Peptides against a protein of PDB entry 3H8D. Designs and how they scored, part 87

Target 1, 122 residues: chain A of PDB entry 3H8D
Amino acid sequence: DMKRQQRFFRIPFIRPADQYKDPQNKKKGWWYAHFDGPWIARQMELHPDKPPILLVAGKDDMEMCELNLEETGLTRKRGAEILPRQFEEIWERCGGIQYLQSAIESRQARPTYATAMLQNLL

## One batch from the design tools (peptide; made by RFdiffusion4, then SolubleMPNN)

Design b2_p16_6_s2 (from b2_p16_6, 6 letters changed)
Fold by OpenDDE base, seed 3:
Structure b2_p16_6_s2 (fold): chain B 122 residues (1-122), chain C 122 residues (1-122), chain A 16 residues (1-16)
Amino acid sequence: as target 1 above (122 residues)
Amino acid sequence: as target 1 above (122 residues)
Amino acid sequence: SWAKFEAWFEERLKAL
């Protein structure tokens, strides 16, 4: 249902191995999430020294956040919620369009707002 | 089409009568817009010393922004774009739900994402 | 809860 609210979030992270290092030696990564209603549709992880990780619902469920949006508390975390474009710009740069397209073509993707939007675009 | 991008904007305004006053004597208002794809769906104006103004597509077209989103330049204005909830919270507080409902019931509202969401809620 | 998310998130980070 395309009437569901689309919400996007971003939180920084420090690698576990860097947690006790001096600040200048802590490399920061970024975790992104797109929720289509209560459930995640896309997840993206940017790392300081390795390729980004792209994940889509249906295909990558075991690696994605299994909590519903309310359970995550993300809506109550100050500064976590971001604009759609703040997610999409990074998603596009990381090859997200091609990644999701491949998931659709291989019948691995669960239908979401993201799959619908892509199918509208192509 | 519920697949259209929903984008929200807020910009401050100064009353014309206050334009040449000292800063402490300039009362600031706020202009809000909800765009459903390229066209405005809702508009809202907060004033420092008079009631808020609520406007919905179809009913209030002559008082609303007639430019498409691209023409407005709002997407290029730093800090203008806001989260959906930043719009909706104010909209709700100002009686926007009732206002839009009345516009629907009187057959004055043009179908938009906003009308669809309200009809889903009620 | 945020605590539950943090727990999940920390485990996710370990898996990377």
Scores: peptide ipSAE 0.387, ipTM 0.631, DockQ to the pose 0.848
Fold by OpenDDE base, seed 1:
Parts: structure tokens; C-alpha cells; sequence
Structure b2_p16_6_s2 (fold): chain B 122 residues (1-122), chain C 122 residues (1-122), chain A 16 residues (1-16)
């Protein structure tokens, strides 16, 4: 478990409906990912005009990136990789601790670095 | 062990002798640190006109930062924190793997995240 | 590849 590198990524997006609007009318969102080794552990999506979406491996697999880390190309995209705290700060603000805890308690979460760290915190 | 956050930092420095020279004559060095939780695990110093200095916990304690991570203020200094790979790339180029391995084999290295990762690599 | 991710990402955006 300690062998696996924890890597975090963030990319901005514009909603499909805003693609052809004037710049002032393009609302920016943010997509975040936490990879535990080659596989995604957490995904988070910030929107300008709706609640954040929090996703954890095991529970939310259908909505999460199914590509392994190398397949994504995120490691090769300039500016995509972020510091762990840059992810965690937003995760915590969005209620991610409670979300992940609930997923663990309901036995929906797949064990990951994220679940292990939470269980160490509590 | 998995509980401890691995954090990496880099700050530039100017040699004392160059402090009052014209900008074009100020040779810049780089100070790097790897913290395994609150305590430093590795330190590295790049110089413009001499070999790099590599330091590992246990072996080189007298030359390494004695402050814990919070005491350093590095976590609060904008631009100081870097990605793990930004540290490791330079570490590897400077022969850090061999240096750490030798320190382990000679029983001089204190066990850290860095020693554990190396032993997983080999 | 980045192309595969872009494809996935675009599909994900449509689902949001």
C-alpha cells in the first residue's frame, strides 16, 4: 500500500452549453482526481451553478474515470498535476470526509489510500 | 508509516559572497527538502559552481534542517512546496538513489519513507 | 493516451 504513489490532478472545463458563448458567459468548472497508484480513488467535480459532485471508488465506479493513470495522459499534461493539499482542501470543504466515511460505513467504498487515511484520522 | 504525509519543498538562495553584487553576478543555488511527516528525511543543495550536496536523515543530521516542518514555515511560503517528482527528478540526477542505498547498507540511515521506498524499488 | 482521456472527459461532461 505504501508502495503506491498518490497523485492528484485538476483540469478546468466549460459546460457544453457554454462552448459557443461569449467569454463572459462561459462558466468554468473544475474536475479533480485522486489516483492511488494506477487507479482512481476519488473524483470531484466543481460547478459554477450547482452543488459539487463527490465520487469514491467502489461506490461510484460508473461515474468515475475508468482509465488507469497512464492511460489518462494526465501525468504528461502541463499544469494538470496538483499538490495533495490542493485536492484535500477542496474535498474537505465540499464534505468529502463525511461522504467517504458514509461510503465506508455502508460498505460501498472500495479500500484505497483514501479510505485508509480516513480511518487513521477517525 | 502510511499515515505520514510526504511533502517536498524548494527555495532559492544566493551565496553570502554574492549578496551585494550586481544581479548578473549573483549565482543562484537551490535548497530542497523532503519531509516525512513532521521530520526531514532528505535534503539536497544545488550550487552553481560546485557539486550538489545530498543529505539523508540519520547519517547527515548535523547538516540537515533541525526544525520540524511546521517550524520551518515552508508550508506557508508561497511557491516553496513542489511536487514529489520535482524533487525526485533532481535527486536521481544527482545520484541520490546510490547515496541513500549506501547509507542504508552502512547502517547510517534512519528509517524513513525514503528508505522504505528505495527498498521497495530494489 | 490523452486522446482516450479527452474522449472520456467529453462524455462525462455531457452527463453532468
Amino acid sequence: as target 1 above (122 residues)
Amino acid sequence: as target 1 above (122 residues)
Amino acid sequence: SWAKFEAWFEERLKAL
Scores: peptide ipSAE 0.392, ipTM 0.628, DockQ to the pose 0.846
Fold by OpenDDE base, seed 4:
Structure b2_p16_6_s2 (fold): chain B 122 residues (1-122), chain C 122 residues (1-122), chain A 16 residues (1-16)
Amino acid sequence: as target 1 above (122 residues)
Amino acid sequence: as target 1 above (122 residues)
Amino acid sequence: SWAKFEAWFEERLKAL
């Protein structure tokens, strides 16, 4: 249902290998999630020293958060929720449109708000 | 079209009568807007010394912002854009659900994302 | 709960 609430989240992370290093030697990454209602539709990970990771529901389910939105606690994490455009800007820069389009064309993408929006755009 | 982007904004205002007063004597209000695509769907005003004002498209067009979203410049105003829930929480507290419902029942409300969501909820 | 997410997230980070 396209009437499901679209919510976006971002949290920083430090690589496990950097956990015990001095602050100056910790390289920060960013984890992003788009939830279409209770379930994740897109996930994106920015790394300080490797290409971004793009994930879409249906295709990449095994690498994506399997918790429903309420289970994540993200809605209660101060500063975690972001505006749609804050997600989309990064998604677009990382080639997310092409990635999702390819997943749709290969019939790997599960229909979500994101797939519907893309199919509306194209 | 329910696929239109839903965007929410908030800006403070000072009453005209307080414009030239000392800072301590300026009472701040808040202006809120919900845009369903390019056009305003809901407007809300919080005042320091009177009840909140609730406005919905179709019913209150003459009192609402007549500019399309791009014309407002709100998308370029730093800190003006807010999360949907930041709008909805205030809307609900101010009796917005009842206000919009009444506007729908009286056939005064123009169909928007907001009316569709309410009709989905009821 | 946040604890469940944190656990999932930590495991995800290890997989990266």
Scores: peptide ipSAE 0.392, ipTM 0.630, DockQ to the pose 0.849
Fold by OpenDDE base, seed 2:
Structure b2_p16_6_s2 (fold): chain B 122 residues (1-122), chain C 122 residues (1-122), chain A 16 residues (1-16)
Amino acid sequence: as target 1 above (122 residues)
Amino acid sequence: as target 1 above (122 residues)
Amino acid sequence: SWAKFEAWFEERLKAL
């Protein structure tokens, strides 16, 4: 719904196994989130040494952030919020369009801004 | 249309009268733009010593940027692109909602993402 | 709160 604000976030992470290593051996991953209003619609995780993880609401709820946007504090963390295209570019590169499409077709996706946009695009 | 990317930009400007003054006397204004796909949908100008200027497509075309987004080079200018809320917060503060609403009611507004969103909100 | 998110996030990282 056009009434809900679409907001995107990105935070880096260090794998637990690397936390005690020298800085040069701490490979960074990236956690991405798309919030459709207060609730997450898409989540994406880029890892230094394994394939990206794509997650969509309805299908992957157990692996996605269950906190509402306000609870996360992401809107108050400097540098966390990113432009829509900064999310979408990575999402597309990782095969997110096909992933979300498949979730829609299998009736696993919860309706979100993302599902609506994709259905309009295709 | 959900197919068109919504992008927002902000750049500072110095008033022509201040161009030759000492830096301390060069009062900065701010130029804001909302592009609905390739074309501008809203424009806003904040001035140091006069009321904000609000402009909407269809109504204020002669005062708005006539260049398409690619022609402006804004997407390639570091620091120019801003988050949607960074535009909307100022827009709302300046009375943009009422301004756009009036333009819609008077049939002066060209249909844009902005008009659609407002009509959905109200 | 951010602390709550960090807690969730750390647990998520362990699951990866």
Scores: peptide ipSAE 0.391, ipTM 0.636, DockQ to the pose 0.789

Design b2_p16_6_s3 (from b2_p16_6 with P1S T7A N10Q E14K)
Fold by OpenDDE base, seed 1:
Structure b2_p16_6_s3 (fold): chain B 122 residues (1-122), chain C 122 residues (1-122), chain A 16 residues (1-16)
Amino acid sequence: as target 1 above (122 residues)
Amino acid sequence: as target 1 above (122 residues)
Amino acid sequence: SWERFEAWFQERLKAL
């Protein structure tokens, strides 16, 4: 349903190994999520010292947030919600278009708003 | 087309009569816009000393922004873009749901994302 | 709930 609300979120994280280090030695990462209605469509993880992780529904379900949007509480977390472009810009930079396209072509991607938009773009 | 990007913007304005007054005597209003793809779907104006103005495409075209989104430059104006809920919360507070509903029922509203969402809500 | 998400998130972080 293309009438579903598209919402995007970003939260910072510190790796477990760095949690008890001195502040200057804590490397911050960023966790991103795109929710297509109640359910996650894309997930992305930026790391300070390794390649970004891109995940798409259908293909990467076991690594993606399993909670529906309401269950996450993200909508109530101050500062967590971001503009669509704030997600998409990073997604594109990290090769997300190609990643999702490949997942579609391999028939691993579950249809989402993201897949529909990509197919409209191509 | 429900695949169109929904984007929301807010910018402050000072009334012409207050433009050359002392800073403390300049009353600030807020101009809001909802773009359904390239074209405006809803417009809202908050005033410091008079009722809010609600405008919907089809009915209020002559009072609404006539430029397409790209022409406005709003996407390039730092801080202008806001989250959908930041628009909707004010819209709802000002009676926007009823205003749009009335425009639909009177057949004055042009179909937009906003009209579709309202009809889904009801 | 946020606490449920936090729990999931922490587990995810361990998997990274």
Scores: peptide ipSAE 0.377, ipTM 0.628, DockQ to the pose 0.823
Fold by OpenDDE base, seed 3:
Structure b2_p16_6_s3 (fold): chain B 122 residues (1-122), chain C 122 residues (1-122), chain A 16 residues (1-16)
Amino acid sequence: as target 1 above (122 residues)
Amino acid sequence: as target 1 above (122 residues)
Amino acid sequence: SWERFEAWFQERLKAL
């Protein structure tokens, strides 16, 4: 149900092409995930030099993390878990509301906590 | 509804009797709060030299924070907001489940996200 | 496991 635990995570990354460069030339990106219980509901990827990537369950399953929350080990990685608002503020800035709404309207989104919250808002 | 934003906070406090002592003699306590939307649902107080205090909305209103979330300024205080589990783990260790359950059974608890989650568990 | 996630993550990064 919609009372499942909502958990959010953030991990920095360096582009593969920058991995062996000097630190000053390594541009950092950020990977975000929203888990609705054991399953991912939203994924977001910030890049230093290209547009953000937004992904929602049902529509973008092939690009999203396929591991359940326990399998990821994210809950055990120090500093990975973030507050809900730390995810939501970036999601909103990147156009996440519109993206998720479009996925719902096209019937591509799998029902999640995120879809329910949006439908409650509209 | 139960889709309200659940937010948790923690603030340290020094006992009034220790306020003017040397730092090594100031025993620190911890004040915890769970807000279900704008209103407090649970409050918890850890003390260095006495049992923890557990408080739930409806039953303990006169002892709990009477300010709504915005009025508290907690959302603007650096480091005050904590992850849900950081609250829940302490709540559970202190006997919070039993305390809240008793308040529900005696019909003293105001319905909150916390009461709903417990009723879902039982 | 974290190792499995790291592997998935690295492959995801290559796709970006």
Scores: peptide ipSAE 0.374, ipTM 0.627, DockQ to the pose 0.809
Fold by OpenDDE base, seed 2:
Structure b2_p16_6_s3 (fold): chain B 122 residues (1-122), chain C 122 residues (1-122), chain A 16 residues (1-16)
Amino acid sequence: as target 1 above (122 residues)
Amino acid sequence: as target 1 above (122 residues)
Amino acid sequence: SWERFEAWFQERLKAL
C-alpha cells in the first residue's frame, strides 16, 4: 500500500485584538500544521507573549483543524507549505516529543504517522 | 527504528561550454536530487536542449553524486532544498516511474525509499 | 476552500 503523504504548513496570524493597532503593536503568531494524508495529525501555535500550544490528533480534536487538507486550500496558498524539518524543529523545541509521548501513553492519541515515528524513535 | 529522512534538492547549472557566453546564451539546466537519509536515491537533470536524464541508485551509481548529503553542503545552501512534490512532479513528468520500475525489474536498483514507495504504489 | 479555512482560522484565533 502506498503510504500517506506527509505535508506541513505554516501561516502567520495577528491576534484579533491587535488587528487595528499600529504595525508595531501587532504581535505576530504562527500557526503550524502537519497533515498525515488528508487529515491533520499535529497542530502547533506559537504566540508572541504566551506559551506555545501543542495539539495532537485524537487527544485535541476539538481544538484542531477539522477540515481535510483539500478543504483547507493550504496546498494552493503560496508560501504556506513548509519542509518537514521546518515543522519538526519547532515541535521539538516546544516539547512536542514529550507531549505526544504522553498522549500515546494515556491512550488519547489517535495513531498517525507522527505517533508511529515517535514509537520507532523511542 | 526511526525511518530515514527523505530530503530533496534542486540547483541550477550552466553548461561549461556556456559559462563565458553572454547571459542570454547561457542555457540553464536544473539538477535535482533525492536523498534517502545520507545517501542519494535518485538524481535528475533537466537540460535546455536535450532529453532529461534520470538516474537511480544501484543502477546509475557511477553517474550520480557520490557525496553523502552532509558532504554536499546542500543542507546549508539557501534555496537548494525543495519540497518532495517539487521533485516528484518533475520526476513523474520525465518518465521516472517507468524508469525506476524497469530498474527494479532488472534487479539493478538498490532498495531505497523510492523503490519501496513505487512497489507499494504498483 | 480557503474561505472555509479562513473562517475556521479566525474562529480559532478568537478562542486563543
Scores: peptide ipSAE 0.375, ipTM 0.630, DockQ to the pose 0.828
Fold by OpenDDE base, seed 4:
Formats: C-alpha cells, structure tokens, sequence
Structure b2_p16_6_s3 (fold): chain B 122 residues (1-122), chain C 122 residues (1-122), chain A 16 residues (1-16)
C-alpha cells in the first residue's frame, strides 16, 4: 500500500577502530534509514573518509536493517527521526537516484515507496 | 496523486492584541499546516486561551492558507518544517479525526491525502 | 527493542 507511512531516521556512529581514541581523533559517520511502513526501503551510510554506501531493498537486503520499524526502537529514540528531505537531500547528493534506478532496471529492487516515487519522476 | 509529497509546518504567532505588550504578557499560539503536494490539506491553530481551530480543505477554504507551498516560503523558513507525527499528534488530540470524518460524510471535504488516509483507517 | 537494534547496528559497523 502506497499509503504506508514514510519515516526517516539518522544516527551517528564512530568507527570501531576509533572507539578508544581521544575525542578529537574520533571521526563521526552517519547511518540513515528510510522505512516504508514497517520495513526498510533504503539505507545510507556516510563515512568520514570513504565513499558513501547506498542500499536499497531487494538488492541489498543482507546489508540492510532486518528489524521492522517497531523492533528497531528508532521511533522512541530522541533525535533519531528526521524529515524526509533531510534524508533525500543526502540521498540525491550521493547518487541515490541513479543507484535506485539501476536497481529497478536490473530488477533487483523490491517495490517500495521509493521505487514508486522514482518511477513517477521518470 | 496520492504520491504527492506530504509536508508539515508549524510557526508561532502572537495575538494581535498582545503585539505591543511586554514579552511576558505576549501569549504564543501555534499555526500548523499540512500540505499535500503544493496545496494545503489541513490547517490547525492552537491558541493560548481558547479552543483549537481545525480546518480542512474543501470545507474551510476561506479560512485556510490560500498560497501554494512555494508561495508561503515555509520551506525556506528555518525551524518551520516539522515531522508528520508532530502534526498528527496534535491533530488527533484536538479531535481532528472526527472533524475530518464529519467533513467527509457531509461531502464538504475536498479529497486530499488526509481524506484518503482516514478512509483507509475506517 | 532498541537493544536489538543496537546489537545489529554494532555488527553492521564491524562490517564497514
């Protein structure tokens, strides 16, 4: 159902290798998720010193959050939920449109709100 | 198109009568808007000392923002955009579900994302 | 639960 609630989340992370370094030497990354209803549709990971990772449902399931939205607890974590555009702006900058488009064209993408929206744009 | 972007906004307002009072005597209200694509679907006004005002497209057009989303400048106003749930939580508390339902049943409501969602709930 | 997510998340971070 395209009427499912779309919710977006972002949490910071520190690389395991930096975990015990002095604060100034801990570089922060960002983990992003788009949930289409209860299940994740897109995941995005920004790293301090390497290319972003883009993931879409169907194609990248093994690397994506397997928990349903309620199981994640993200809705209950203060500051985790972000506006759709806060996700999409980064997604677009990272080449997410092309990434998702390619996944659709290769028939690797599971249909989601994101795939539907992209197909409307094109 | 139910695939239109849903965006929500909130801005504070001061009652005209309080405009020139000392800051401590200015009571703050809140203006809320739900835009279904370019056009407003719902509007809500919280007052410091009187009942909230609920407005839905079709029924209350004359009292609602007449500007399209871009014309409002809300998308460019820092801090104005809010999460869907930040709108819906207040909407629900103010009896918005029943208000919109009644507008639908009386055939006064213009079809919007909000009406579609409500009709799915029922 | 958040703890389950955190566990998943930490494992994900190790894979990066």
Amino acid sequence: as target 1 above (122 residues)
Amino acid sequence: as target 1 above (122 residues)
Amino acid sequence: SWERFEAWFQERLKAL
Scores: peptide ipSAE 0.378, ipTM 0.635, DockQ to the pose 0.816

Design b2_p16_6_s4 (from b2_p16_6, 6 letters changed)
Fold by OpenDDE base, seed 3:
Structure b2_p16_6_s4 (fold): chain B 122 residues (1-122), chain C 122 residues (1-122), chain A 16 residues (1-16)
Amino acid sequence: as target 1 above (122 residues)
Amino acid sequence: as target 1 above (122 residues)
Amino acid sequence: SLEKFEKWFEERLKAL
């Protein structure tokens, strides 16, 4: 139900190809996750040199984190958890609303907090 | 409904009597608020030299912030917004669960996200 | 432990 805890996380990453380069040549990306209770509802990946990747539960399960929140250990990683708006602001800028709406309309999205919120907005 | 955005805030305060003292003699307190959508659901005040104050909507309305969230300007104050757990950890330590439970049982609490969560836990 | 996540994450990064 919609009473599940909503938790958001952000983790920086360096591309594998850049890992052994000088610091100035390491382009940083950002991985984002929205967990609706124990399970991921949305995932987002920002890259320094290619378009952002948006993923929603149901549609993109095979590309999304399959671990439940407890298994990830993210709740225990300092600095990983972020405010809801810190996720939503980026999600919106990247076209996440339209992406999720399309997934709902095509019946690809699994019902989550995110789908419910969007349906209330529309 | 429980689909409202839950937002948490923390602001330090100095006691009026200490405002003109040397910095080392200014004892800092902490004001906490939980907003369930536009309206406050819980308020908490930590003091350096007296017991914490716990307040819940319905029971303690006259002592709680009467402004809606937008009116407070808290969403625009840098560093004011905190993670849910940053509020809940302190709330729990201060006996907030028992306080809210008592307010529910005495029929003093207004239904909020907080009351619903507690009722699901019990 | 972050071990499982780190492994998943590394594999995800390779796929990008």
Scores: peptide ipSAE 0.411, ipTM 0.625, DockQ to the pose 0.797
Fold by OpenDDE base, seed 1:
Structure b2_p16_6_s4 (fold): chain B 122 residues (1-122), chain C 122 residues (1-122), chain A 16 residues (1-16)
Amino acid sequence: as target 1 above (122 residues)
Amino acid sequence: as target 1 above (122 residues)
Amino acid sequence: SLEKFEKWFEERLKAL
C-alpha cells in the first residue's frame, strides 16, 4: 500500500564478547531494519568476522524484531534512521535480492513493500 | 503509486547580493525539494529575511524545478538528500499542509504522493 | 522510550 511509509534504520553494535576489551580490540557490527508501515519487512546484520545475516518477513519472523515501529522507539533515536539507499546498497551487496527472490519463490515470504518492489524490478 | 520512490533534498544558497560580502555578512537560505518518482511534487524555499516560499506541482510549475530527478544530479550530490521528516517538519512549520490543501480544493494541484497522503490524513 | 527495543536488541546480540 502506497500509504504505508517505508523507513530504514541502522544501529551499530559491539559483540558481547568484546564489551570489556580495549577499544582497538572491539569489532563493530551493524544492525539494519526496513519497516513497511508499522511492521518490519527486512532485517540485516553485518559482522566484522562472519557472513552477513539477511532476514525477510514471513520466512525469518523468529529472528526478526517483533516490535512494531512505534514500540521500538527508533524513530526517536538520534542517528538511527537512514535513507532508503543506505539500506539498499548494503542489502544488494550482501545478496539480498537473491535471498528475497528465493523466499518469494518458495512461498516463505510475507508480502511486503520489499516483495512488491522486487517483483516490479524482475 | 507505491512503486514510486519518494526522495527529499535540501541545498543551501547565498543571495546573489551577498556573494562578495564577508562571510559574517552572507545570509544563508535553504532550497528544499520533494520528488515523487522522477518528478518534483513540492518545493520550498527558506529565506533569512523574508517569508518562506511554498510550491506544489500543478499550481506552481513555472516556479518549480523543471528537471527530472536524474537531470538534477541531486542524487549524486553529497549531503543533498535528506530524510522525509526533515522536509516535512519544515513544510508543516511553514504552513505547507494548508497550502497544499487549498491547492487541492481549488483544483490547481496535480495529483502526487503528497496530495494522496494529505487526503489520507484529512 | 527505547527500553523495549534495547531489551530485544541485547537478546538478539546474545543470539548472534
Scores: peptide ipSAE 0.415, ipTM 0.623, DockQ to the pose 0.794
Fold by OpenDDE base, seed 4:
Structure b2_p16_6_s4 (fold): chain B 122 residues (1-122), chain C 122 residues (1-122), chain A 16 residues (1-16)
Amino acid sequence: as target 1 above (122 residues)
Amino acid sequence: as target 1 above (122 residues)
Amino acid sequence: SLEKFEKWFEERLKAL
């Protein structure tokens, strides 16, 4: 159902190894999520010192958030929710279109809003 | 096509009568818009000293923004774009569900993402 | 609450 609500979230993080360092030595990363209705469709992780991680439903389920949207509480966390374009802009810069396309072509991707939008674009 | 991008915007305005007054005497209103793809689906205006104005596509076309989304420049105006819930929360508080429902029942509403979502809710 | 997410998130961070 493409009528499902699309919601996007962003959470900053500090690497476990940096948690007890001085603030100036803590490198910040970013965790992103796209929820297609209750379930995550895409996840993205930006790291300060390694390549971004892109994850799509169906292919990368074991690495993605298994909590449904309500269970996460993200909708109630102030500052966590972001605009679609705030997610998509980073997704595109990280090669997300190609990543998702490959997942579709390999039949690893679960159909989601994201896959549907991509298939409209291509 | 329910796959169209849903985008929401909010712009403050000062009443024409207050434009040349001292800042402390300028009462601020808010203009809201929901775009279903390129075209406006809903418009809402909050006023400091009168009831809110609710407008829906099909019924209120003559009072609504006639520019397509690209023409408005809203997507390029920093701070204008808002989250869906930031629109919906105010819409609901202003009686928007009932307003849109009545427009659907009277066959005045043009089918949009908003009408589709309402019909899913009801 | 965010407790379940925070727990999941912390475990995810350890896996990075």
Scores: peptide ipSAE 0.411, ipTM 0.626, DockQ to the pose 0.793
Fold by OpenDDE base, seed 2:
Structure b2_p16_6_s4 (fold): chain B 122 residues (1-122), chain C 122 residues (1-122), chain A 16 residues (1-16)
Amino acid sequence: as target 1 above (122 residues)
Amino acid sequence: as target 1 above (122 residues)
Amino acid sequence: SLEKFEKWFEERLKAL
């Protein structure tokens, strides 16, 4: 239910192809995750040179983190956890509302805190 | 219900008596707040030279912030908002679980996210 | 530890 803890995380990354380049040529990406209790509800990936990737539980499970929150260790990584708005602001900017709505309408989304909140908003 | 946004804030304060003292003599306190939607659910005050003060909605309304979240401007103050665990860790250390439990048992606590979560835990 | 996540993450990065 809605009593599950909602936790959000962000991790920067450098593309494998850029790992051996000079720092100025290492383009940063950003990986975002929303965990609804122990399991991921949304995942988002910002890339320096391609469109954002938005993923929602149920629809995109194969591309999303399969580890439960405890298995990730993210709660113990300093600087990884972010405020809800830090996730939502980017999610909204990337078209996440429409993406999740479409997943709900197509009956592809697994019910999560995110789906419940969107259904309240719309 | 539990769909209300839970937001946590922390603000340092200097005691009025210390305002005109040298910086080394200005003892810092810390004001903490948990907002369950627009209204405060818990308030906590750490003092440099006296025991912590714990306050819960319903029981301690007269001593707690009377402003709704928007009126406080806290959401727009950089560095004021903190992660849930940053609040909860201090709350627990100060005996907040027992304090809130007692308020529930005495029927003094207003139902909030905090009371609901505690009732799930116990 | 972050070991499992780091491994998953590296694999994910390769898929991007």
Scores: peptide ipSAE 0.414, ipTM 0.620, DockQ to the pose 0.792

